# Designs tried in a protein design run: peptides against a protein of PDB entry 3V4O. Part 92

Target 1, 234 residues: chain A of PDB entry 3V4O
Amino acid sequence: DQPLAKDKVALLIGNMNYREHPKLKAPLVDVYELTNLLRQLDFKVVSLLDLTEYEMRNAVDEFLLLLDKGVYGLLYYAGHGYENFGNSFMVPVDAPNPYRSENCLCVQNILKLMQEKETGLNVFLLDMCRKRNDYDDTIPILDALKVTANIVFGYATCQGAEAFEIQHSGLANGIFMKFLKDRLLEDKKITVLLDEVAEDMGKCHLTKGKQALEIRSSLSEKRALTDPIQGTEY

## One batch from the design tools (peptide; made by RFdiffusion4, then SolubleMPNN)

Design b2_p17_4_s2 (from b2_p17_4, 6 letters changed)
Fold by OpenDDE base, seed 2:
Structure b2_p17_4_s2 (fold): chain B 234 residues (1-234), chain A 17 residues (1-17)
Amino acid sequence: as target 1 above (234 residues)
Amino acid sequence: MEPKLQSYSPEYKPPPP
C-alpha cells in the first residue's frame, strides 16, 4: 500500500543577479541546500542559477522530458515573481522593467504539460512574491487542467503578498527555505509536511503579518517526498 | 533591532511617456 514513484525528478531555479531589478542573495543558498536535501531523497536534481528567459524555457523543456507516468516532479523557484489572476509568473534575470507575461514563465502552463506526462506527483515550491503586476494587462488563456488529484503548491507567501529574505552581510536563507529545510526529510504526506512548515514560519516575528505560507493542493493519495522509487531495494 | 527584509517583488518602472 506504500506509494511508489517510478522516478523522482526536480528542477531547481534560483534567480538573483537581475539586470533590471534588485539583486537577491538567498536563492544561491536556498537552491544549494534544497539540492542536497532532495538528493538525499533520491531525487534526480538539476539546479540552475541566474537563468535568462531562453535558458529557463530550455531548462523546463528538458525537465519535462524526464517526466513520465508515475514520476514525481518537483519544481522549485526562488527569485522575483508575480501573480496575475491566479497565474504565477517566474521572472528571468534578463526580464525588462517593466515586464509582461510574455517575458516570464507561467507556472500553470508548466503544470499543464506535466499533467500530460501522467506524473505521479506534481510539487511546486514557489519562493517568490505574489503581488499583481499592474503593467501586465494580459489575461493568459490557458487550457483547462485535468483532474489528476496529484498537485501540490507550496507558496512562500499568500496571494497578493510578498516573500522576503533577510539582509545580512553574509549569506542566509530566504524565509521559506529557512523553515522548509528543517522538515523536508520527514516521512510525511507532502501537504502535512508543508502545513508544519507553515506553523514554524508563523512563529517568525520578522515576517508576522507580512509573509505566510500558503498550501494549495489536490492530492488524493498519501504521497511523500520520501516515497521509494520503484525497483529500489531497501 | 530587527534585521532589514528584502522583498522578492521587483521594482516596477513606469512606462516611458
Scores: peptide ipSAE 0.309, ipTM 0.777, DockQ to the pose 0.813
Fold by OpenDDE base, seed 4:
Structure b2_p17_4_s2 (fold): chain B 234 residues (1-234), chain A 17 residues (1-17)
Amino acid sequence: as target 1 above (234 residues)
Amino acid sequence: MEPKLQSYSPEYKPPPP
């Protein structure tokens, strides 16, 4: 009883060279490595770096155009971010300091739009901080989400906590990707896979008590990133 | 050499008056 995907599409965004915020290093490597892994899983991958607000919104719009009934959609983001009132905000490289929600992209809004496409699976891998932005007091009123039972959030860190990257003299991964990349190709339900990644990350002495993977899911089917695409040989 | 950690948390500036 193997689940099938109509298609598999991924949008990967790595923001590093911020204009008004500290620059990052790992998103470059993380996006590159994740791109290669997802392509091995037969995902159609669009990978973009250092996007402005305008470019990010356009990228999301284009991503949504590739989604349809039964399609697996995966959104990966690495960069600055924050979480207010349960809403996750991805920060474009041209965001002001301080920034507000109007300067950022709300992940939950993207999810709503993905649900309208009747996707088979919606995966969000958010390698960003989840600290509250005290400079943004906006409380968005969002429409209720549909009950699709096909949603998986992999947060690089816990609510209110920070996500980190390891810095060496050379290139290195963020903490989340360091462990995710070792298991991503495994043929397991995506929530099970992420749970194992969480255990691996928990063994990291560098981030113990500082960063822990959080999984939020409503997934009623045994969907895996390794699921074959309908109409293809497998 | 012990690796260093860099937070993905931005540095906030006070809002302009």
Scores: peptide ipSAE 0.338, ipTM 0.784, DockQ to the pose 0.799
Fold by OpenDDE base, seed 5:
Structure b2_p17_4_s2 (fold): chain B 234 residues (1-234), chain A 17 residues (1-17)
Amino acid sequence: as target 1 above (234 residues)
Amino acid sequence: MEPKLQSYSPEYKPPPP
């Protein structure tokens, strides 16, 4: 039997105009294109750009309110970020330089809260760097995660590595989104889909040896972004 | 123009003394 989603909700955040860090360009296009694709997949999509810490926290809170038992939750982030001790931190546009964990949003904390909602699927697409922030020596005390077997992380790059955008004279995608967008609508298990994206991205000579997609998942069911919403007759 | 790579890694500044 094909898995059903009670609902499908996505929060897309693209941070570009940082106050104390280099400005980015690709998140604008990436969020826009991903929004259109996810809407075709019947996701309820909230897309936001250039969020302060306060705004990001509020957006996450509102996102969590839409989650419930069996709901598919997808969080996409494009912007500056770092990873310390396996914890991913999204950097708001008003973050200081250097920033610390208290200035940022921890993805794993969001995951914990999503688990409390008993979601059907938790997908994190993180188009950010995963280099360690040496200026943040805090070891985050995270609450223990539940064993829900419904978690998928798509990291734009490997642990300790950087994610890139290609800056042309015009608008361009980040490397991750450039390849993700071509397969996102495919009716495949999300981990299989991302694996194919990884292979496609691996053919990019520009980022070969510099950026590679990492998939981290605990997904015991064949769930896809194309899964129909319960009660909807297609 | 040749494509330029922009890293999503921030440039850290030393903390103020």
Scores: peptide ipSAE 0.327, ipTM 0.779, DockQ to the pose 0.819
Fold by OpenDDE base, seed 1:
Structure b2_p17_4_s2 (fold): chain B 234 residues (1-234), chain A 17 residues (1-17)
Amino acid sequence: as target 1 above (234 residues)
Amino acid sequence: MEPKLQSYSPEYKPPPP
């Protein structure tokens, strides 16, 4: 029996115009293209660009309100970021330089809140760097996560590594989205899909030895982004 | 020419003295 989603909801955030950090370009295109793809998959998509800390927190709160038992939740982020002690931090456009965890949004905290909603699937696609922030010595005390076996992390890069975009005069995707967009509509288990994306990315000579996709998952069911929404099957 | 890559890593300023 094919798994069913009660609903499918996605929050896409692309931060580019940072006040105190280098500006980016790819998130604009990446968010736009991913929005179109996810809508084809019957996701309810909220896409936002250049969010301040306050706006990001509000967006996440609103996103969480749309989640419920059996709902597929997908969070995509493209922008500056860092990882300390296994925790991923998304950097708002108004973050200071240097910034600390208190200025950023912790993905693992969002995951905890998603688990409380008893979602059917939690997908995080993080197109950000995972280098340590040496200016933040805060060790976050996170509450223990529940064993829900429905979590998938797609990291654009490996632990301690950087994610990149190709800098040119025209509009172009980031490295991660360049390969993700070609497979996103495939009817495959999400971890299998991401694994294929990883292989495609691995063939890119530009990022060889610099950026590689990492998949972290506890998904125990054959869940796909193509799974139909309950009650819509004819 | 190899295309220039832009890192998503922020630039850190030294902490104020």
Scores: peptide ipSAE 0.335, ipTM 0.785, DockQ to the pose 0.824; fails the geometry check

Design b2_p17_4_s3 (from b2_p17_4 with P1S E4K R8Y Y9A)
Fold by OpenDDE base, seed 3:
Structure b2_p17_4_s3 (fold): chain B 234 residues (1-234), chain A 17 residues (1-17)
Amino acid sequence: as target 1 above (234 residues)
Amino acid sequence: SPPKLQSYAPEFKPPPP
């Protein structure tokens, strides 16, 4: 039987206009393009740009309220970020320089909360750097995750590496989104889809040795973004 | 002109005294 989603909800955050950090360009276009694609997949999409810490936390809280048993949840983030001790931190636009974990949103904490909702699928697409922040010496103590076997991480870059955007003729696109958008509508298991995106990215001469997609997943079912919503006839 | 790559890496400043 084809897997069904009770509902499909996505939160897309693109942070560009940082107050104390280099400004970015690509998140604007990337969020827009991903929004259009996910809506074609019948996701309920909330797309937000340039969020402060307070706004980001509120957005995540509201996102979590839309999650429930069997719901597909997708979180996309494009902006500054870092990874310490295996924990991914999204950086709000009002973060200080340097920023610390207390100024940022921990993705793994969000995952923990999503698991409590008994979601059908948890997808994180993180278009940010994964370099260690040496100015953050906090060792987070995270709650143990449940064994839900419904988790997919798409990291735009490898551990300890940087993510990039391509700027050309005044336009900018994230490297990750450049390739993701070409396959996102395919009816494939999400991990398979991302693997193909990884291969496509690997063929780009601009990014060889600079950026590579990393997929981290525990997904025991053939869940796809194209899965129909329960109660609907397709 | 060829496309330019812009890193998402921050530019950290030393903490204020």
Scores: peptide ipSAE 0.447, ipTM 0.854, DockQ to the pose 0.732
Fold by OpenDDE base, seed 2:
Structure b2_p17_4_s3 (fold): chain B 234 residues (1-234), chain A 17 residues (1-17)
Amino acid sequence: as target 1 above (234 residues)
Amino acid sequence: SPPKLQSYAPEFKPPPP
């Protein structure tokens, strides 16, 4: 049986113009390209750039309001970030230097809230560094996640590693998006799709040994981004 | 010309004394 989505909703955040941290370039293009692709996949896409902490929290809250039973939720983030104790933190543009968890948005907390919505699929695409932030000694106490078997993480890089963008002739693209965009429209299980992206990225000599895609998933069904929305005829 | 890689890693200020 072909899996169906009740709806498909995506929140894309690209942070570039940080106040207290190095500015980035690729998130602008990456968010734009991903927006166009996801719209072709009939996602309802909200794309935002350069969000403050308040704006990011509000965007996530609004995103969660769009989620419901059987809805596919996709969160994409490109920007500065870090990972402490297996928890991923997205850094707002107004974050202090150094920042701590209280200044950032924890992805795992968002996942918990998505699970409460009984979503059909939860996809996180995190184009950020995953290095430990030594300035943040906070150990988050997270509630146990439910066993929903509908979770997919696509990390642009490995744990403890950095994510990069490629700048060539004034153009900049994130390494992750460079390869993701070529396969995103394929009608394949999302984990299979990401695995192929990982292989493609592995052929890039520039990032060999520096950046590699990590897939973390608990997905018991053959769900794809191409899955049709219930009640729609295509 | 070869492409240039830019890391997304932040540059942290030294901790206060």
Scores: peptide ipSAE 0.418, ipTM 0.839, DockQ to the pose 0.789
Fold by OpenDDE base, seed 4:
Structure b2_p17_4_s3 (fold): chain B 234 residues (1-234), chain A 17 residues (1-17)
Amino acid sequence: as target 1 above (234 residues)
Amino acid sequence: SPPKLQSYAPEFKPPPP
């Protein structure tokens, strides 16, 4: 039997115009392209740009309100970020320099809250650096996660590495989105889809030895972004 | 023109004393 989603909801955040950090270019285009693709997949998409800490927290709260049992939840983030002790932190545009965990949003905390909603699928696409922030000495203590076997992380880069955007002829795309967009509409298990994206990215000579897609998942069902919404005609 | 890469890495300022 083909898996069904009760609903499909996505929150896309692209942070570019940082107050105290280098400005980025690709998140604008990447969020736009991903929005169009996810809408073709019948996702309810909320796309936001250049969010402050307060705005990001509110956006996540509103996103969580749309989640329920069996709902597919997808969080995409493009911007500055870091990873300390396996925890991913998204950096708001008003974060100080240097920033700490108190200034940022922890992805694993969001995952915990998504699990409480009994979602059918939790997908995180994180287009940010995964280097350690030496200015943040905080060790977050997280509660134990449930065993839901419905979690997929697509990291634009490997642990301890940087993510890049390509600038060419006035246009900019993140390396991750450049390859993701070509396969996103394929009717494949999401982990299989991302694995193929990883292979495509691996053929890019520009980022060889600099950036590689990492997939971290616990997905026991053949869930795809193309899965139909329950109760709809298809 | 050849494409160029831009890192998403931040440029940290030294903390105040």
Scores: peptide ipSAE 0.435, ipTM 0.846, DockQ to the pose 0.744
Fold by OpenDDE base, seed 5:
Structure b2_p17_4_s3 (fold): chain B 234 residues (1-234), chain A 17 residues (1-17)
Amino acid sequence: as target 1 above (234 residues)
Amino acid sequence: SPPKLQSYAPEFKPPPP
């Protein structure tokens, strides 16, 4: 049987104009391109740029309000970030230098809240560095996740590595989005789709050995971003 | 011209004492 989504909701965050950290360029274009693609897939998309900690937390809260049983939730983030002890932290534009976990949003905490909504699919696309932040020695104690088997992480880079953007004559695009956008509309299981993106990234001489996509998933059903919304005709 | 890569890595400053 064709899997059905109760609804499809996406939150896209691109942070580039940091106050205390190097400014980025690609998130602007990446968020725009991804927005257009997800709308073609009938996602309800909220796209936001340059969010403070307060604004990011509010955006996540509003995003969670749109989630419910069977809803597909997708969170995309492009910006500065880090990973400590397997936990991913998104960095707001007003974060201090150096930043700590209390200044950032933990993706795994968001996942926990999404699980409470009994979503049909949880997709995280994280276009950020995954290097350890040595200035943050906090070991986060997170509640145990439920066994929902509906989780997909697409990391733009491998553990402990950096993510990059490509600049061409003033225009910039993240490496991850460069390859993701070419396949996002394909009617395939999301993990299969991302695996193909990983291969495309690996074939490029520019990115080989510098940035590699990592897929982390617990997905027991053939869920795709192209899955139709229940009660709708296409 | 060849593409230029920019890292997303931060440039940390030492915390104040």
Scores: peptide ipSAE 0.432, ipTM 0.849, DockQ to the pose 0.715

Design b2_p17_4_s4 (from b2_p17_4, 6 letters changed)
Fold by OpenDDE base, seed 2:
Structure b2_p17_4_s4 (fold): chain B 234 residues (1-234), chain A 17 residues (1-17)
Amino acid sequence: as target 1 above (234 residues)
Amino acid sequence: MEPKLQSFSPEYKPPPP
C-alpha cells in the first residue's frame, strides 16, 4: 500500500541579513531553489526571508495551523544557528550578540507541537551550524516526545560542526542544498534520499573533513516527498 | 579560482574587557 499524504505543507525560512551577526548569502538562493522543487512535489510552500524573532514565531504558528492528521510537514531553515545539549536553535535576524535560547526558536519545541497534530510525516532540514553556544547556559526542559515514528532530521552538518556556503563570483549556495536539489524529486523513502545526498556530499573535496550530512530518523513507514495527496486522482 | 567557503557560524563578540 502506497502511503498517502492528507496534504503537504512546507515552511522555508532563510535568514541572511543579520543585524548583529555576519551576513550570509546562500539562504536566498537555497530557499528559492527548494521552493521550486517542493512546489513540483505539490507541497504548499511558504517561503520567508530575514525574519525577526516575532515574525519567525508567527510563521511557525501559522505553519502549525496548516498541519493536521496525516499531513506531511516540512520545515527548512537556512541561517545562523547552534545546538546545545541536543537542542537545535534557529537564530532570528534581530537576535542580539551574543544570543541566548530565549532569543531563538527551538526546533524540538516545534517538533513537539507537530506531533500533537498527528502529522503523517515530520521533516526538518536544518542548514545551520551546530556548534555549542557557550553564552547560553540554559538547559531546555522539553516535555517527553511521543513515539510517532514519523520524524526525519536532515542536518547539513554533524554535531559540533559548521555548515558552509560556496561563493562563486558573487553567487553563493549552501553545500547542503547544492547536493539536495539534485535528488529531491526522486521517488524514494526520505531517509534513503538523504543518505544518497550524504554520499554525494562526501565526494566533495571542498568540504571533506569539514562538513558532513547527518541523518537522524524515526521513520517506520516508507514515506517519500513524492507521495501523492489523498483525493488527487493520478 | 578556488571557491571560497563561508561558515554559517556566528561571530561572537568578545566580552567587554
Scores: peptide ipSAE 0.265, ipTM 0.734, DockQ to the pose 0.838
Fold by OpenDDE base, seed 5:
Structure b2_p17_4_s4 (fold): chain B 234 residues (1-234), chain A 17 residues (1-17)
Amino acid sequence: as target 1 above (234 residues)
Amino acid sequence: MEPKLQSFSPEYKPPPP
């Protein structure tokens, strides 16, 4: 039996115009393209660009309010970030240089809150670097996650590595989004879909040895982004 | 025009004393 989503909600954040860090270009196009694709998949999509810490926290709070039992939640982030001790931190545009965890949003904390909502699926697509931030020696004390078996992480790059954008003729796309967008509408289990994206990325000679997609999941059901919303006819 | 690769990595300034 095909799984059903009670609803499908996505929050897309693209940070590029940083105040104290190098500016990026890819998030603009990536958020736009992903927005259009997710809307075709009947996601309720909130797309935001260049968020301050305050705005990011508010956006996440509002996103969480839309989540409930059986709802598919997708968080996409493109921007600066880092990973310390397995915890991913999204960097707001007003973050200081150097930034610390208290200046950033921890993805795993968001996941914890999503689990409390008893979501049907939690998808995180993180188009950010995963290098350690040596200026932040804080060891996060996180609440234990529940065993919900409905979590999928798509990391644009492998642990400890960098994510890149490709700029051509004034346009820039993140490498991750460049390949993800070609498969996102496919009716496949999300982990299978991402695995195929990983293979496609692996064929890119420009980023071979520099960026590789990592999939981290605990997904016990065949959940797809194409899963229909309960009560709707397709 | 050839594609250009840009890292998402930030650049850090020395921390204040």
Scores: peptide ipSAE 0.253, ipTM 0.734, DockQ to the pose 0.721
Fold by OpenDDE base, seed 3:
Structure b2_p17_4_s4 (fold): chain B 234 residues (1-234), chain A 17 residues (1-17)
Amino acid sequence: as target 1 above (234 residues)
Amino acid sequence: MEPKLQSFSPEYKPPPP
């Protein structure tokens, strides 16, 4: 009654120790916790911290090579970022100050490549700021995602460019991960799951009006992270 | 502190075709 995944692969990136930008803390514990959760969902997970531009590009390229027809892919990024003219950019730890698009990874370009892979499901989760970068005037031409791409894009952002973190077990979790981790293992359509996470964030007095989750999806099928891998024996 | 690459998970190799 549920779809099958050909395989499940995830790439998690957490950038914290920036050379020329403020250091972050939350990505460490967030990536760690998400790794453990995705493993419980039978994802093959590569989790990387503090990646340079070169390392990030290589990691993403390798991840894209793993995507194929029927594969479930999940890409998560936590770190600095910016958004210009509808384009989102992930900032490597070795990015200069100020950084520009040429120093960063464009999310929309990655999404474009993902849609060509005929995946069963692609989830792209961003936990970064959407602050405007006044030093970047790049205006990329954006193509719309294909309806059949089965891509779910989640963008967690803080209003006012503030970082909200919650201390837990000596480490600080990001707000997005705090709510995501409570629901991630639920057997629900991924868009429904993320919508519920968004609602939870909105109901919390600590995050109401401060943290939001934007969801965009081309998913037309009832796909869940809990969907079993084809050929697996239980 | 200079950033250092670290991984919580082993590298994944795709299954054979």
Scores: peptide ipSAE 0.020, ipTM 0.539, DockQ to the pose 0.021
Fold by OpenDDE base, seed 1:
Parts: structure tokens; sequence; C-alpha cells
Structure b2_p17_4_s4 (fold): chain B 234 residues (1-234), chain A 17 residues (1-17)
């Protein structure tokens, strides 16, 4: 009855040294910490920092090549971003100011491509702002998503809200990662795990009323990041 | 030291003329 993954693959992107936008600090540490945790969960992890549009698109393409039937795919992004019409856009470090959708990577497009691979689980952890980009009036024409019942979105913040990092004595962590790292190794359904993270975040006095985790899921099976890889003994 | 919050929001500027 224990769900099995054919394989587990993660792409982690942290953008902080933007050319035309404010610099960030948290993505460096957050990507590092998440990398270590996911490797403990037997994920094959590719971690990249400060990607241009070209590099981000290539990284996503390579990530997709590792996905196949039954594979668990996890995409983590920390950096600038926005959300227009329910679509999430990740901002490359070389994006202009202001940027538009053609300068960014649409998460929903990536999801579409992941679905075509018949993955066992698709997890998106998006540590970025979700405010409307007023300089982008483009209504994207996206391909319809399939009904795969294996999708989980963990948004670091609510729709229309901002995500934050905490700086202390020169060190910075994203609020989302601060709480996610404490629970990520737990053997629980991923949506349950994220719900607990949300509760932990809600107890933080620093971000109360400013940032709250949002979970969007169509996951119909008890899939966990701790699920063993098929053919392996643990 | 007191913790400081920083937003991940970009700073928009008007497009060049």
Amino acid sequence: as target 1 above (234 residues)
Amino acid sequence: MEPKLQSFSPEYKPPPP
C-alpha cells in the first residue's frame, strides 16, 4: 500500500543577484538547506543560482528530461516573481525592469510539460511574491492541464501578497524555508506536511498578517517526499 | 541584533522613453 516513486528528481533555483532589480540574500542559504534535505530523501538534486532567462529555460529542459512515468518531480524557486491571472512567473536575473511574461518562466507551462511525462508526483515550492505585475497586461494562452491528481503547489505567500526574508546579523533565510526545513523529512503526505508548515508560520510574530503559506493540490494519493524509490531497499 | 524583514518584491520603474 506504500506508494513508490520510480525516481525522485528536484530542480532548485535561487535567484538573488538581479541586474535590474533589488538584490536578495535568502535564496543562497535556502537553496543550500533544501538541497541537503532533499538529498537525505534520496532525491537527485540539481541546484542552481542566479540564472539568466536562457539558463533557466535550459535548466528546466534538462529537468524535464529526467522525468518519466512514476517519477517524483519537485521544482523549488526562490527569487523575484509575480502572479497574473493565476499564473506564476519566475523572474530570471537578467530580466529587464519592468519585466513582462516573455522575460520570465511560467510555472504552469512547466507543469503542463511535467504532466506529459506521466510523473507520479509534481511538487512546486514557490518562494516568491505573488503580487500582480501592473506592467504586464499579457493574458497568457496556456495549454489545458490534464487531470492527473498528482499536483501540489506550496506558495510561500498568499495570492497578491509578498514573501519575505529575515535578515539577522548578515544572515538571511526566507520565511518559508525557515519553517519548511523543520518538517521536510517527516513521513507524511506532502499536503499534510505543508499544512503543518503553514501552522508553524502562522505562529511567527514577525510575519503574522504579512505572509501566509498557501497550498493548492489535486493530490488524490498519500504521496510523501519520503516515499521509497522502486527497486531500492531502505 | 533585531531581525529585519525584506520583501522579495521588485522595484518597478517607468519604462525608458
Scores: peptide ipSAE 0.260, ipTM 0.738, DockQ to the pose 0.745

